# Ledger of designs, part 214: peptides against a protein of PDB entry 5Z08

Target 1, 168 residues: chain A of PDB entry 5Z08
Amino acid sequence: RQKDEWAKKTSSLMKQLDWFIGEHLGAMLAAEELGGPVVGELMEIDPDDLSAGFNAHGKLKKATSQPDLDRRQRRIDDIWGPQDEQGQAHKRKRGADEALAASAEMRDLIEQLMNKLVEAGGDNSATYVEIPRESAAARFLVRSKVAMFHPNDARRLRLVDFGRDLDD
Target 2, 222 residues: chain B of PDB entry 5Z08
Amino acid sequence: GLPRLIDAIEEASKIPAKRRQTPIKPTIEKLTTHLYTHGASPDSLLRLADLLTLRNHLDQASLAAITRNLYPSSTVSDEVVLRFIGALGHGQLKPTLALQALFLRWLVMVYHLLENPGVLGQVYGVLFDLLDTAAIRPQLCHLLALVTRRKHVRPFRIQAILTLSRQTGGDPNLTGLLRVFKNYYPEIIVGDATKGRASAFKHPDPQWRQHLDEIQQRRSEA

## One batch from the design tools (peptide; made by RFdiffusion4, then SolubleMPNN)

Design b2_p21_8_s3 (from b2_p21_8, 15 letters changed)
Fold by OpenDDE base, seed 4:
Structure b2_p21_8_s3 (fold): chain B 168 residues (1-168), chain C 222 residues (1-222), chain A 21 residues (1-21)
Amino acid sequence: as target 1 above (168 residues)
Amino acid sequence: as target 2 above (222 residues)
Amino acid sequence: KEKVKMLEEILQRMQYTASGF
């Protein structure tokens, strides 16, 4: 009985996770991969300042005039902007394909992270997933405090063990 | 027991080495052996933190030996952490920079045992402002790599790292820390100043980790 | 039980981070 309730609750939570990734997060991650805003960016940092980057002298590159933020925002608006003409259909299709790809990557990454944590049986060294690239998905999980990179290897990611942190 | 060894060392620490009636070295060796075998309880750890961080008459070799054997048997309190953080920097009352580097290394190695890892996040500014201190920078960058959260990644700190990286000829530890910042803000364009080898921030001592795990396992079985 | 707790925490943290929009 209790085992069945936990299985049902697990299944329900997995469905909620899949829905959240597919319906909301995937599009935002795709926007990030395409040079849009970083998901969960603190509004207190002018995105313009961070997007401008820093030159070799450490100075904020002069906010490239309105055009490059306008280019990212235009890229976002061009990718996600309202339903006008034929060229938007190809951009929308590309945006949808990128959102699907980002959703799939996030889902797969979470699944691998969870599986490795279970398989490791408490051995933290065995909990690392090798990631092929630094993706928006991987970065988002780190920003969310869901995952952490291996201190020594940014190609290795592990799930944060929430069980230890909650029982202490 | 450990408390009696600490008592003896505390009393000896008040007296200049030349005025001690008995050599302290045998007591330090007993302490370090005990710490290696059993670790330090939270209470003992606090007392040892005071011995390590407060100005006293203990020699640097003894302080280093204690620090190298400072295995927590349990958790590490905020108070212990703050003692070590308060010991950082320049000043006549501060421990040597070599000892400070050992403290930072220790904090890295016991980070997972902190009762409240957030305490280091609260003192993030204090830690960050010490990055110009070359002698402690490697361990400091490693600690900051563990501590850094999104709230700490601010434009002025990014700028400070870039400036310092340029001034240091691209210290790999600073490049490593900037990579951690980039995990939170991928759009950070790091110019040529960070073109170089980033430190991977490897565990400073795998053998120390293994031995710590053995000490911690005995606690979980008790 | 552990898997449920883990999933709840993952969802909460992800949603919290994404809700800043």
Scores: peptide ipSAE 0.475, ipTM 0.441, DockQ to the pose 0.244
Fold by OpenDDE base, seed 2:
Structure b2_p21_8_s3 (fold): chain B 168 residues (1-168), chain C 222 residues (1-222), chain A 21 residues (1-21)
Amino acid sequence: as target 1 above (168 residues)
Amino acid sequence: as target 2 above (222 residues)
Amino acid sequence: KEKVKMLEEILQRMQYTASGF
């Protein structure tokens, strides 16, 4: 009985996490990867500011005439902009595909981090996941205080042990 | 009749109170009495919406009295709705936030009489972006609760409500609106700050509703 | 039990950060 309740609660939380990643976070992470705003830092972007494009740090660029900025800005507008314009269907599809990819990356990364923590049995050295790159997903988990980089190796990421950190 | 009363008030609205030859209060009282008894036609509603939303020399008490008696005898046009929506927000030329709250309350109470309920859905963004304005938030959340459809429940708006709910210490009206959003996306986690009592968005004035129903019934019998 | 607590905390922290707080 209690095990079944915990299993149901776990399943419910996983569904909530999957929804949050897929329906909310994935598009924001995709925008960050494309040079959009950093998730959790610049949420108050005026729609007019979106038109100016973003630098490599997700900061608004002044409307300088560089053609590559227009392409990234259009992708950001395609991901974050109002979905009502008919002519953007192909761009919407690409933005959706990038959001799906970002969602899958985040989901896989969380699963790996959780599995490594369980497998390590308390050995902190065994809790690290090797990441191929510093993705928007990885950075977001670190900003969220869900994960931490290895102090000497930014390719190694571990889940924060919430059981220990809540008692300190 | 009602048109002549509106004419007199429109003329008086152009002149500062100290320069008026006759006090306007008796004419306002006649107007509000007429509105209470018969309601306002679509044409009269539009003219009254202009008097209420445009900057003029009418006093706030008179504007509030007109708004409280603004019973539609028929339907409410998109144009009338848009006049009230255009009057919302911050600005020196806009009505006071207290009067804006009365307009939003009015829109809630007449929502079922809109010729096109979809018009509010078209301006959903304008309404949503005003949620940070505490003075109008209760009525705004109630209106948004009526207007919200799946197409409006976007990730950024979910997040904006969650953010604002935390910043406000869990405003019951925001929690109520978030509950409406959760009907479309059950997976929305209402954070601990939002575990508070959600607003039920009850009708703001049952007596006003009853009187509106009486005015509307008289139209169907005529 | 531990997995539930971990998931609750992950989800809360992620939602908090994504909210711009």
Scores: peptide ipSAE 0.473, ipTM 0.464, DockQ to the pose 0.211
Fold by OpenDDE base, seed 1:
Structure b2_p21_8_s3 (fold): chain B 168 residues (1-168), chain C 222 residues (1-222), chain A 21 residues (1-21)
Amino acid sequence: as target 1 above (168 residues)
Amino acid sequence: as target 2 above (222 residues)
Amino acid sequence: KEKVKMLEEILQRMQYTASGF
């Protein structure tokens, strides 16, 4: 019974993670890779200031009353928004493809990090994943305090051991 | 074609405007129209980078117009990147700071088309040392935000940005760059003086990006 | 149990960072 409950909860959390990555994070990471805003860097910007955007002189525009969801989508659409209908379809497609690629990269990276932590059996030296590049996904996990770079090797990333950090 | 337009401009660039037999403006307009319609090949980009970065007799308006229409039709080589980086900073032989800001903006907008993005990481120190130059700082911080990796985040650079941020009264671009650094070292105390707005480093020109995407798509169909 | 706690913490930290809260 308990084992089945933990398996169900694990499956539910994995689905939530996959949904979060696919529906929210992937597009944001793709935008970051393409020279857009850094994911989560907007946290310390007053939501009202984020909403207003910046003019060409770096001054805040007046906040329009549109909901934050529409603003994120509009920002993605401003990053990815086409002028002409045909350009619209191709740019939406490219944006979707980049978001899918970023989602897949993030999902794979998390899976590798989790697997390495489990396989290491408590050996911290064996917990590192070798990353081919410092991606937006890798940087985001470090910003989130989910992962840490090796002190001496930026190509090596490990999952933060939340179990040890909570018990110490 | 584009090569012949570049040839004509290269020859005209060797001659002072007052001594030219033919006005260059119509040729510049033809070039910019061609670039807008078709983009520039890697070879054409290199030649245009030399025209933009080397001291010649072209006027600033023409140089700016070429830079604003410098759409790559394919990739951007390390050599092209290094021409623009070499043109940065102070010196009598260097382009104006206004033109340097346009070059940095261009590098930001084409960053995803670089054959080797790592080339900018190799010249990171050169870029970083120019942060005191106010006229190029906004675009320079944006480029550094894209280029910065953990290996670049060093104690002396952290302290340099913090010092410069205090000296500038908390320039939002420096605060934005400090946030990028904080991604690698969360323990960096971005002090109260940096509680100001950080730049979000948004794409400098969404319309330019769209038009670039259209040019890049035509190549994949050919 | 450990895997569940780990996933909960990962998800929470990622959501926190992405949401800007």
Scores: peptide ipSAE 0.473, ipTM 0.425, DockQ to the pose 0.191
Fold by OpenDDE base, seed 3:
Structure b2_p21_8_s3 (fold): chain B 168 residues (1-168), chain C 222 residues (1-222), chain A 21 residues (1-21)
Amino acid sequence: as target 1 above (168 residues)
Amino acid sequence: as target 2 above (222 residues)
Amino acid sequence: KEKVKMLEEILQRMQYTASGF
């Protein structure tokens, strides 16, 4: 009985988390990845002002460097492509695709962080997830105090152990 | 057109005001009206950046008026950004600190239009080292808040902000920047010096933003 | 129990940060 109640509560919380990521956070993370406002920084950017202020014409030139910059640049270019009806449809579709991609990245990252914490069995060195890039998702988790970067390696991220911090 | 107005201002900028055959003020007013109505192309932005950042005989009121109307009609190139960054700090050949504050404010307001936002990250050290300059600190902290990434948050910079915050009696802009740093290092102990109000780094001019959006939308329709 | 507490805390911190409250 108690185990089933905890399983149901876990399932309910996972659904709430998935909803929050998919329906609310994903679009905001996508906007941040595109050079929009940083999620949860008190930029008193009225949400209504946010929708108006990022315009379509940031042609990020392909800086030949790292593939991650190229992906962000492509994302900016297509969210901000020409506003013909097809371009708006492509822009909306791409905005939706970017929100979906950001949601998937956040969900996967949280899952990896949780799994690594459980697998580590108390070994803090084993709790780190290697992240391929400093994503909006990773930054948001750090801002939220859900995750922490390794002090010496920004490619390594771990979940904050809420159980230890509450008992001190 | 805009190029001809820039040509006339460039030529006038080489000559002291007392030696000009024709007053430049009417041409500046035409330029600012054109910029307000249509914005500046990338090529025009570069030319205007040179006029604003290089030492010439233009008066401060004219330079400020151009800067306040410097709406990009498109993107902002790395070259344009680097002109404004190169104009920052102290020196006889550099623009006034008041004008530098307007440049930093402009960079904040057009940050989303940069062709490569990473260019500001490459000059992060140059920007950070200017935090002691009180006249530009508010806008500089705002720009740094946008630019800062994990790679920039170093122990020496954390300590530099903490030290400068103590020296300034807890400048809200430094406290705001330290809050951004704390996003990358939650373990940063924001000591007593930072118990003050932090700046939220709000958009510096909502009306300017709205007008920029209108200019940029018209280009998407053309 | 531990997983529930973890998820509650994650969700709360994420919502708090995103809401700007």
Scores: peptide ipSAE 0.473, ipTM 0.439, DockQ to the pose 0.205

Design b2_p21_8_s4 (from b2_p21_8, 14 letters changed)
Fold by OpenDDE base, seed 1:
Structure b2_p21_8_s4 (fold): chain B 168 residues (1-168), chain C 222 residues (1-222), chain A 21 residues (1-21)
Amino acid sequence: as target 1 above (168 residues)
Amino acid sequence: as target 2 above (222 residues)
Amino acid sequence: AEKVKMLEEILQRLQYQYSGF
C-alpha cells in the first residue's frame, strides 16, 4: 500500500517535471544557449521568440537587417532569414527543435544526477556526474540550488541531497 | 483618503519622471503621512505591495519611504506576503537588493500580524536559497529564525549553512540561524561555526514597533 | 519516500527559479 502510493506519487511528480521542462523551461534554456537572457530574468520566452533571436543585451531583436553580426549572431541571423511565410515557418521549426533539445538535455541531466545520488549509498564522492560542458541546463540547476559543482572541478556536478532527514 | 492617494501614485508610476506634469514627491509625502497616522488596510496593503514590488517609474527614495511607513492597520494577508517574497532575488524585473532588504525587515516587524504565518513556512526553501545574497542575508536570517520549524531543519540545509559560514568567515547571522536549527536538533554537529559571535535577532526598530502597536490598538477600540 | 522528497524539492526549486515565485 505505502509503496504503491510512493510509486504513484513519484510517477506523478516525474510527469509534472517533464511537463514543466517541456512546456516552460526548455524554451528558456534554448534561449540562454542561443545567447538570450538568463533563465529567470524574463518570465516568458515563447518558442516564437527563440526564432526571433536576441541582441547582445539578451533582448529580442527586431527584424532589421544588420550586416556585421558575429558567428553566434549569424546563427541567429540564419534563423532570421527573409520575413516571408516560409522563412518564418523554418525559424519557428528551428526554435522548437532547440527547445526540444534543451528539454531533453535537462531531463537527462536531472535523471543522471538523481541516479548517481541513489547509487552512491551515502558516499559523496560517488554522487558526481561528469558533464561535457557548462550548459544552460547545468547552470540553471546550480542557480536553482538543485545541484552544485565539485569545488575543484567544474565538469563534475552533483545533486543536493534532499532525501535525507535527521530523524532517519 | 488613502485609496485616492494610491490611485494618484499608481497613475504617476506608469509615467517616467521626466514626462510627469506634476512632481510625485508631495503625493508620496501625503501618503507616508497618512500611513504613519492611520496605517494601511488589507486592501491598501495589497495595492501598495504591487507598487513596491512591480517594476514601475517610481524612484527608489519614494519606494523606500513608503516601505518605512507601511504600518498595517489590521492583518497582513498571504497575498501581500507573497508579493514581497516574489520580489526577492536577482533579475531585471526584481526590485533593488536594498529595497528587498527593507521588505524582509518589514516582514520581520509585521510577522505577528500575518493572517497565516504558515505561508512563510511553505516558501521556506525560496527564502533559504537566497542566503548567499549578502545584501539581504541579515534580514533573511532574522526572518528564517522566526519561520524555522523542525521540518525545515534538514541535513542539506545544515551543510549549506556550514559551507556558507566558512565562505563568509563566520557571518553572525548564519551562526544565529544555525543555533535556531540546533534548538530543534541539539545533536547537530556544527563544529566551530557556533562558537563565534551570533546575531541575537533583536527587533530591527523598537520605535517602529511601538508606533505599530499604537495603530493596532486603535483598531481594537473601534 | 526519498525519491518523492527529492522530486518535490527539485520541481519546487526549478519552478521558483523560473518564475521568481
Scores: peptide ipSAE 0.506, ipTM 0.719, DockQ to the pose 0.617
Fold by OpenDDE base, seed 4:
Structure b2_p21_8_s4 (fold): chain B 168 residues (1-168), chain C 222 residues (1-222), chain A 21 residues (1-21)
Amino acid sequence: as target 1 above (168 residues)
Amino acid sequence: as target 2 above (222 residues)
Amino acid sequence: AEKVKMLEEILQRLQYQYSGF
């Protein structure tokens, strides 16, 4: 009974996580991978700066004046949203594909991090996942304080041990 | 009334100071005087929270003056609380760290007026994760001291405080928060981290508290 | 129980970092 309740709750939370990643994070992470604004860094990305695109170093090309949150959304919409012309349809499709890829990467990374933490049995040295690159997904998990890099190796990422209780 | 003052400030907030036909300072002074005398209703608090937390053309002195006079005439809704929590941290669209410290101080001073104090417990992790931000740490530790329950005291958070305490040379506010944790779990081994000076988390402004009580009393009589 | 605690905290942190709220 109690195990079944925990299993149901785990399944429900996993569905909520999958929904949140797919509906919200994927597009934002894809924008960051394309040199877009850092997800959850309220960079004053002037949406006009977002339209200027990102340089090869992931820095906003200086467009002009007022970084507005609505404009960040509008430019995510300009990168990923329905603008009318055929060339924008290809850009939109590419945008959707990159958002799906970013969603899948984030989901897989979270699953690996959780599995490693469970398998480690309390050994912190065994909790690290090796990441092939510092992805937008990995950076977002670290900024969110969901995960931590190894202090001496940025290719090793671990989940913060949220599960451990003092009453356990 | 207060709604008309807020309307005028909202309209002025959309326009850069150099392009305004009229100075906004007299309207801000009327607003702060009204807030000091009567407080803000829940609806007015929400509108003011948006003005304080969203990027606009209001100057920092005006925003600080509004925050210092933000007396609730009634309760504080979850929505108002969440506006201020959302304004915390680093980012160009976020308020200055100085203004964020004033928001946290305000939340401490109005904590007893929250419609649902549990809302802060739901965002506990968010608040806790900002402890590395030195500019807001004093007020943040005070708020966390009020919000902390047994369920929030976790091994990873204990370790995070201990690590940050070592890195800061034993910040008294972190020592104070660690003592709050130890009250829920006396068995927590904190070593020398609790032997140092700790903040007592006293009320930030006794005069502000007294004036708030006077505003709250007048509403209960009306 | 551990998996539930992990997922709750993960979801909360991701939502906060995304929304800024």
Scores: peptide ipSAE 0.508, ipTM 0.714, DockQ to the pose 0.611
Fold by OpenDDE base, seed 2:
Parts: structure tokens; sequence; C-alpha cells
Structure b2_p21_8_s4 (fold): chain B 168 residues (1-168), chain C 222 residues (1-222), chain A 21 residues (1-21)
């Protein structure tokens, strides 16, 4: 009975997490990953302001045609740049695909972090997940105080141990 | 009345100071005088919380003056509390850290007037995770000292305070908070971190408290 | 029980950081 209630509650919370990531967080993470605003720092950017692209400092770039746009900035401009009618559907699709990719990355990273913490059995050295890059997902987890980088290695990320009790 | 003063300030807050037809300072002074004399109703508190926490064109001196005179005439709702909690931390849309420190000080001073003191316990994690922000840490530790219950004292939070205490050279406010934790779990091994000078978390402004009590007494007689 | 506590805390922290609460 109690184990079944915990299993049901776990499943419910996982569904809520998946919903939150998919419906809200994924699009914002995709925008940050593309060089848009940092999630939670610039929440009220008008979607129209997103269309103008961002400079290396996250500020709205005025439409100066500098030719050596970094591949990332070109991708921002390709996703958010001036939308001709045929370009709008492809840009919306690309934006949706990037949001789905960011959602999947965040979900997978959370799952890996949780699994590593459980598997470590209290060994803090075994709790680290190796990340290929400092993604928007990884940065967001750290800003949210959900995860922490290894003090000497920014490629190693661990979950904060929320589960441990003093009465346990 | 107070609602009309708030209306005028809300409209002025939408306009940059250089583009305002009339100076807002006289209206702010009328508002602060009214708040000092009568306090703010729950509805007025919510509107003022929005003015204080949302990005607008009001100057920092005006926002600070409103916050210093934000006497509740009644209770403080969960919604008002959550607006101030929501304004905390880093971000371009968030109030200055100096103003956030005033909000935390206000929450400490009105804690006994909260409709549901448990609301702060629900957002305890949010508050706790801001302890690394040096500019708000003194008032934040004081608020956490009031809010902390046994359920909040977790191993990861103890370790976080110990780590931050070491990094700050033993901030007296962190030492004070760690003593609060130790009151719930005397067996916590905190080492020398509790032997240092700790904040006593005394009321931040006794005169403000006295004036609040006078405003609250008028409500009980009405 | 541990997984539930972790998920509750994760969800709360993510929602907070997202909403600019």
Amino acid sequence: as target 1 above (168 residues)
Amino acid sequence: as target 2 above (222 residues)
Amino acid sequence: AEKVKMLEEILQRLQYQYSGF
C-alpha cells in the first residue's frame, strides 16, 4: 500500500516535470542556447524583440548587417530573423524542433543526475554526471540550485541531495 | 484617499521621469504621509507591492520611501508576501538589491501580521538559496530565523550554511541562522562555526514597531 | 520516498527560477 502510493506520487511528479519542461521551459532553454536571454533574467522580452536577435551580451542587436555572424547568431537570425511568409512556417517548425531538443536534453540530464545520486549510495564522488558541454539546461539547473558543478571541473555536474533527512 | 494617490503613482510609473508633465515627488510625499498616519489596507498593500516589485520608471528614493512607510492597517495576505518574495534575487527585471533588503526587512517587521505565516515556510527553499547574495544576506538570515522549523533543517542546508560561512569568513548572520538550526537538532556537528559572533536577530526598527502597533490598535477599536 | 522528495524540490526550484518568482 504505502510503496504503491509512493510509486504513484513519483509517477505523478514525473508527469508534472515533463509537462513543465515541455510546455514552458523547453522554448526558453532553446532561446538561451541559441544566444537569447538567460532564462529567468529577461522573462518579459516581447516575442517581437526576440526576432531582432541578441548580441554576445544578450542585448537586442540593432539590424546592422555584420557579415561575420557566428553560426549561432545566424541560427538565431534563421529562427527569429525577418520572416517572409514561406520562411515563417519553416522558422516556427525549427523553433519547435529546437524547443523539443532542449526539453529532451533537460529531461535526460535531470534523469541522469537523479539516477547517479541514487546509485552513489552516499559516495559524493560517484554522484557526478559528465556533461559534454555547458548547455542552457545545465546552467539553468545550477542557477535554480538543483545541481552543482564540481569545484575543479565544470564538465562534472551533480544533483543537490534533497532526499537525505536528519531523522533518517 | 489612498486609492487615488496609488492611481496617480501607477500612471506616473509608466512614464519616464523626464517625460512626466508633473513632478511625482509631491504625490509620493502625500502617499507616505497617508501611509504613516493610517497604514495600508490589504488591497492597497497589493497595489503598492506591485509598484515596488515590478519594473517601472519610479526612482529608487521614492520606492525606498514607500517601503519605509508600508504600515499594514490590517493583515498581510499570502499574495502580498509572494510578490515581495518574487522580487528577490538577480535579474534585470528585479528590483535593486538595496530595495530587496528593504523588502526582507519589511517582511521581518510585519511577520506577526501575516494571514498565513506558513506561506514563508512553503517558499523556504527559495529564500534559503539566496543566502549567497551578500547584499540581502543580513535581512534574509533574520527572516529565515523566524521561518525555520524542524522540517526545513536538512543535511544539504546545514552543509550549505557551513560552506558559505567558511567562504564569508564567518558572517555573524549565518552563524545566527546555524544556531537556529542547532536549536531543532542539538546533535548537529557544526564545529567552530557556532563559536563565533552571531547576530541576535533583534527587531530592526523599534520605532517602526511602535508606530505599527499604534496603527493596528486603531483597527481593533473600529 | 527519496525520489518523491527529490522530484518535489526539483520541480519547485525549476518553477521558481522560470517564473521569476
Scores: peptide ipSAE 0.508, ipTM 0.719, DockQ to the pose 0.600; fails the geometry check
Fold by OpenDDE base, seed 3:
Structure b2_p21_8_s4 (fold): chain B 168 residues (1-168), chain C 222 residues (1-222), chain A 21 residues (1-21)
Amino acid sequence: as target 1 above (168 residues)
Amino acid sequence: as target 2 above (222 residues)
Amino acid sequence: AEKVKMLEEILQRLQYQYSGF
């Protein structure tokens, strides 16, 4: 009985999480990956500030090299630039595909982080997930204080241990 | 009366300063004088909280002046509290960190007038996660020191304070908050992080407190 | 219970960071 209630509650929360990621977060993460505004912090970021990107601490990187600026600016221009009708349909489809991809990435990353924390059995060294890149999803989890980077390695991400109690 | 002053400021807040037909400063001065003399009713507090927390064309000095004179004549509702909490953090739509520090200071000074002090306990995580923001940390630690209960003292939060304390070179406000945690769990091993100077979290403004008490007393006699 | 607490905190933190509320 109690185990079944916890399983049901877990399933309900997972559905709520999946819905929230799919309906709200995914599009914004995709926008951030494409050089759009940072989710929740920078709704009116100047496109020029967006092009600079953010470091692992969520600080605007100083615009370093011209080529990365051009590629991000092109992507911003491809998203927000003059929309001819055919370009709009392709942009909308591409935007939808990027939002789906960002949603999947966020969902998979959360699942990996949760699984690693459970599997580690209290060994903090075993709680880290290796991330191939610093994604918008990873950055958002860190900004949200859901996850944290390894102090010496920004490719290692772990979930904050919310489950542990001092009365347990 | 106060509602008419708020109406005038709300309308002026929609218009850039350069496009206003009349200077807003005289109306702000009338508002702050009224607030200082009579305080704000719950309804007026909500309207003023919206003016202070929502992005508008009011200048920072005017917003700060209103906040410094925001004496409740009665209680402070959960809705008013949540407006100020929602205004915290980073973002272009958020108030400046200087104003956020004033809001947190205000919440500390009016904490005893909250209709439901438990509302701050419900948003404890939100407040706690902002501790890395240096500009608001002193007032935030003071508010957290008032709000903290046993249920909030969790291993991950202890570790977060310890980590941030090391990163900041032992901020006395963090040391003070960690001592509050240790009061609930004396067994917490905090190492050298508590050996340093800790904030005593004294009342931020004794004169403001005295004036608030005078406003509150006048209401109880009426 | 632990997994439920974890999911509740994750969801709350993500929603707060998204909405600012």
Scores: peptide ipSAE 0.503, ipTM 0.714, DockQ to the pose 0.585

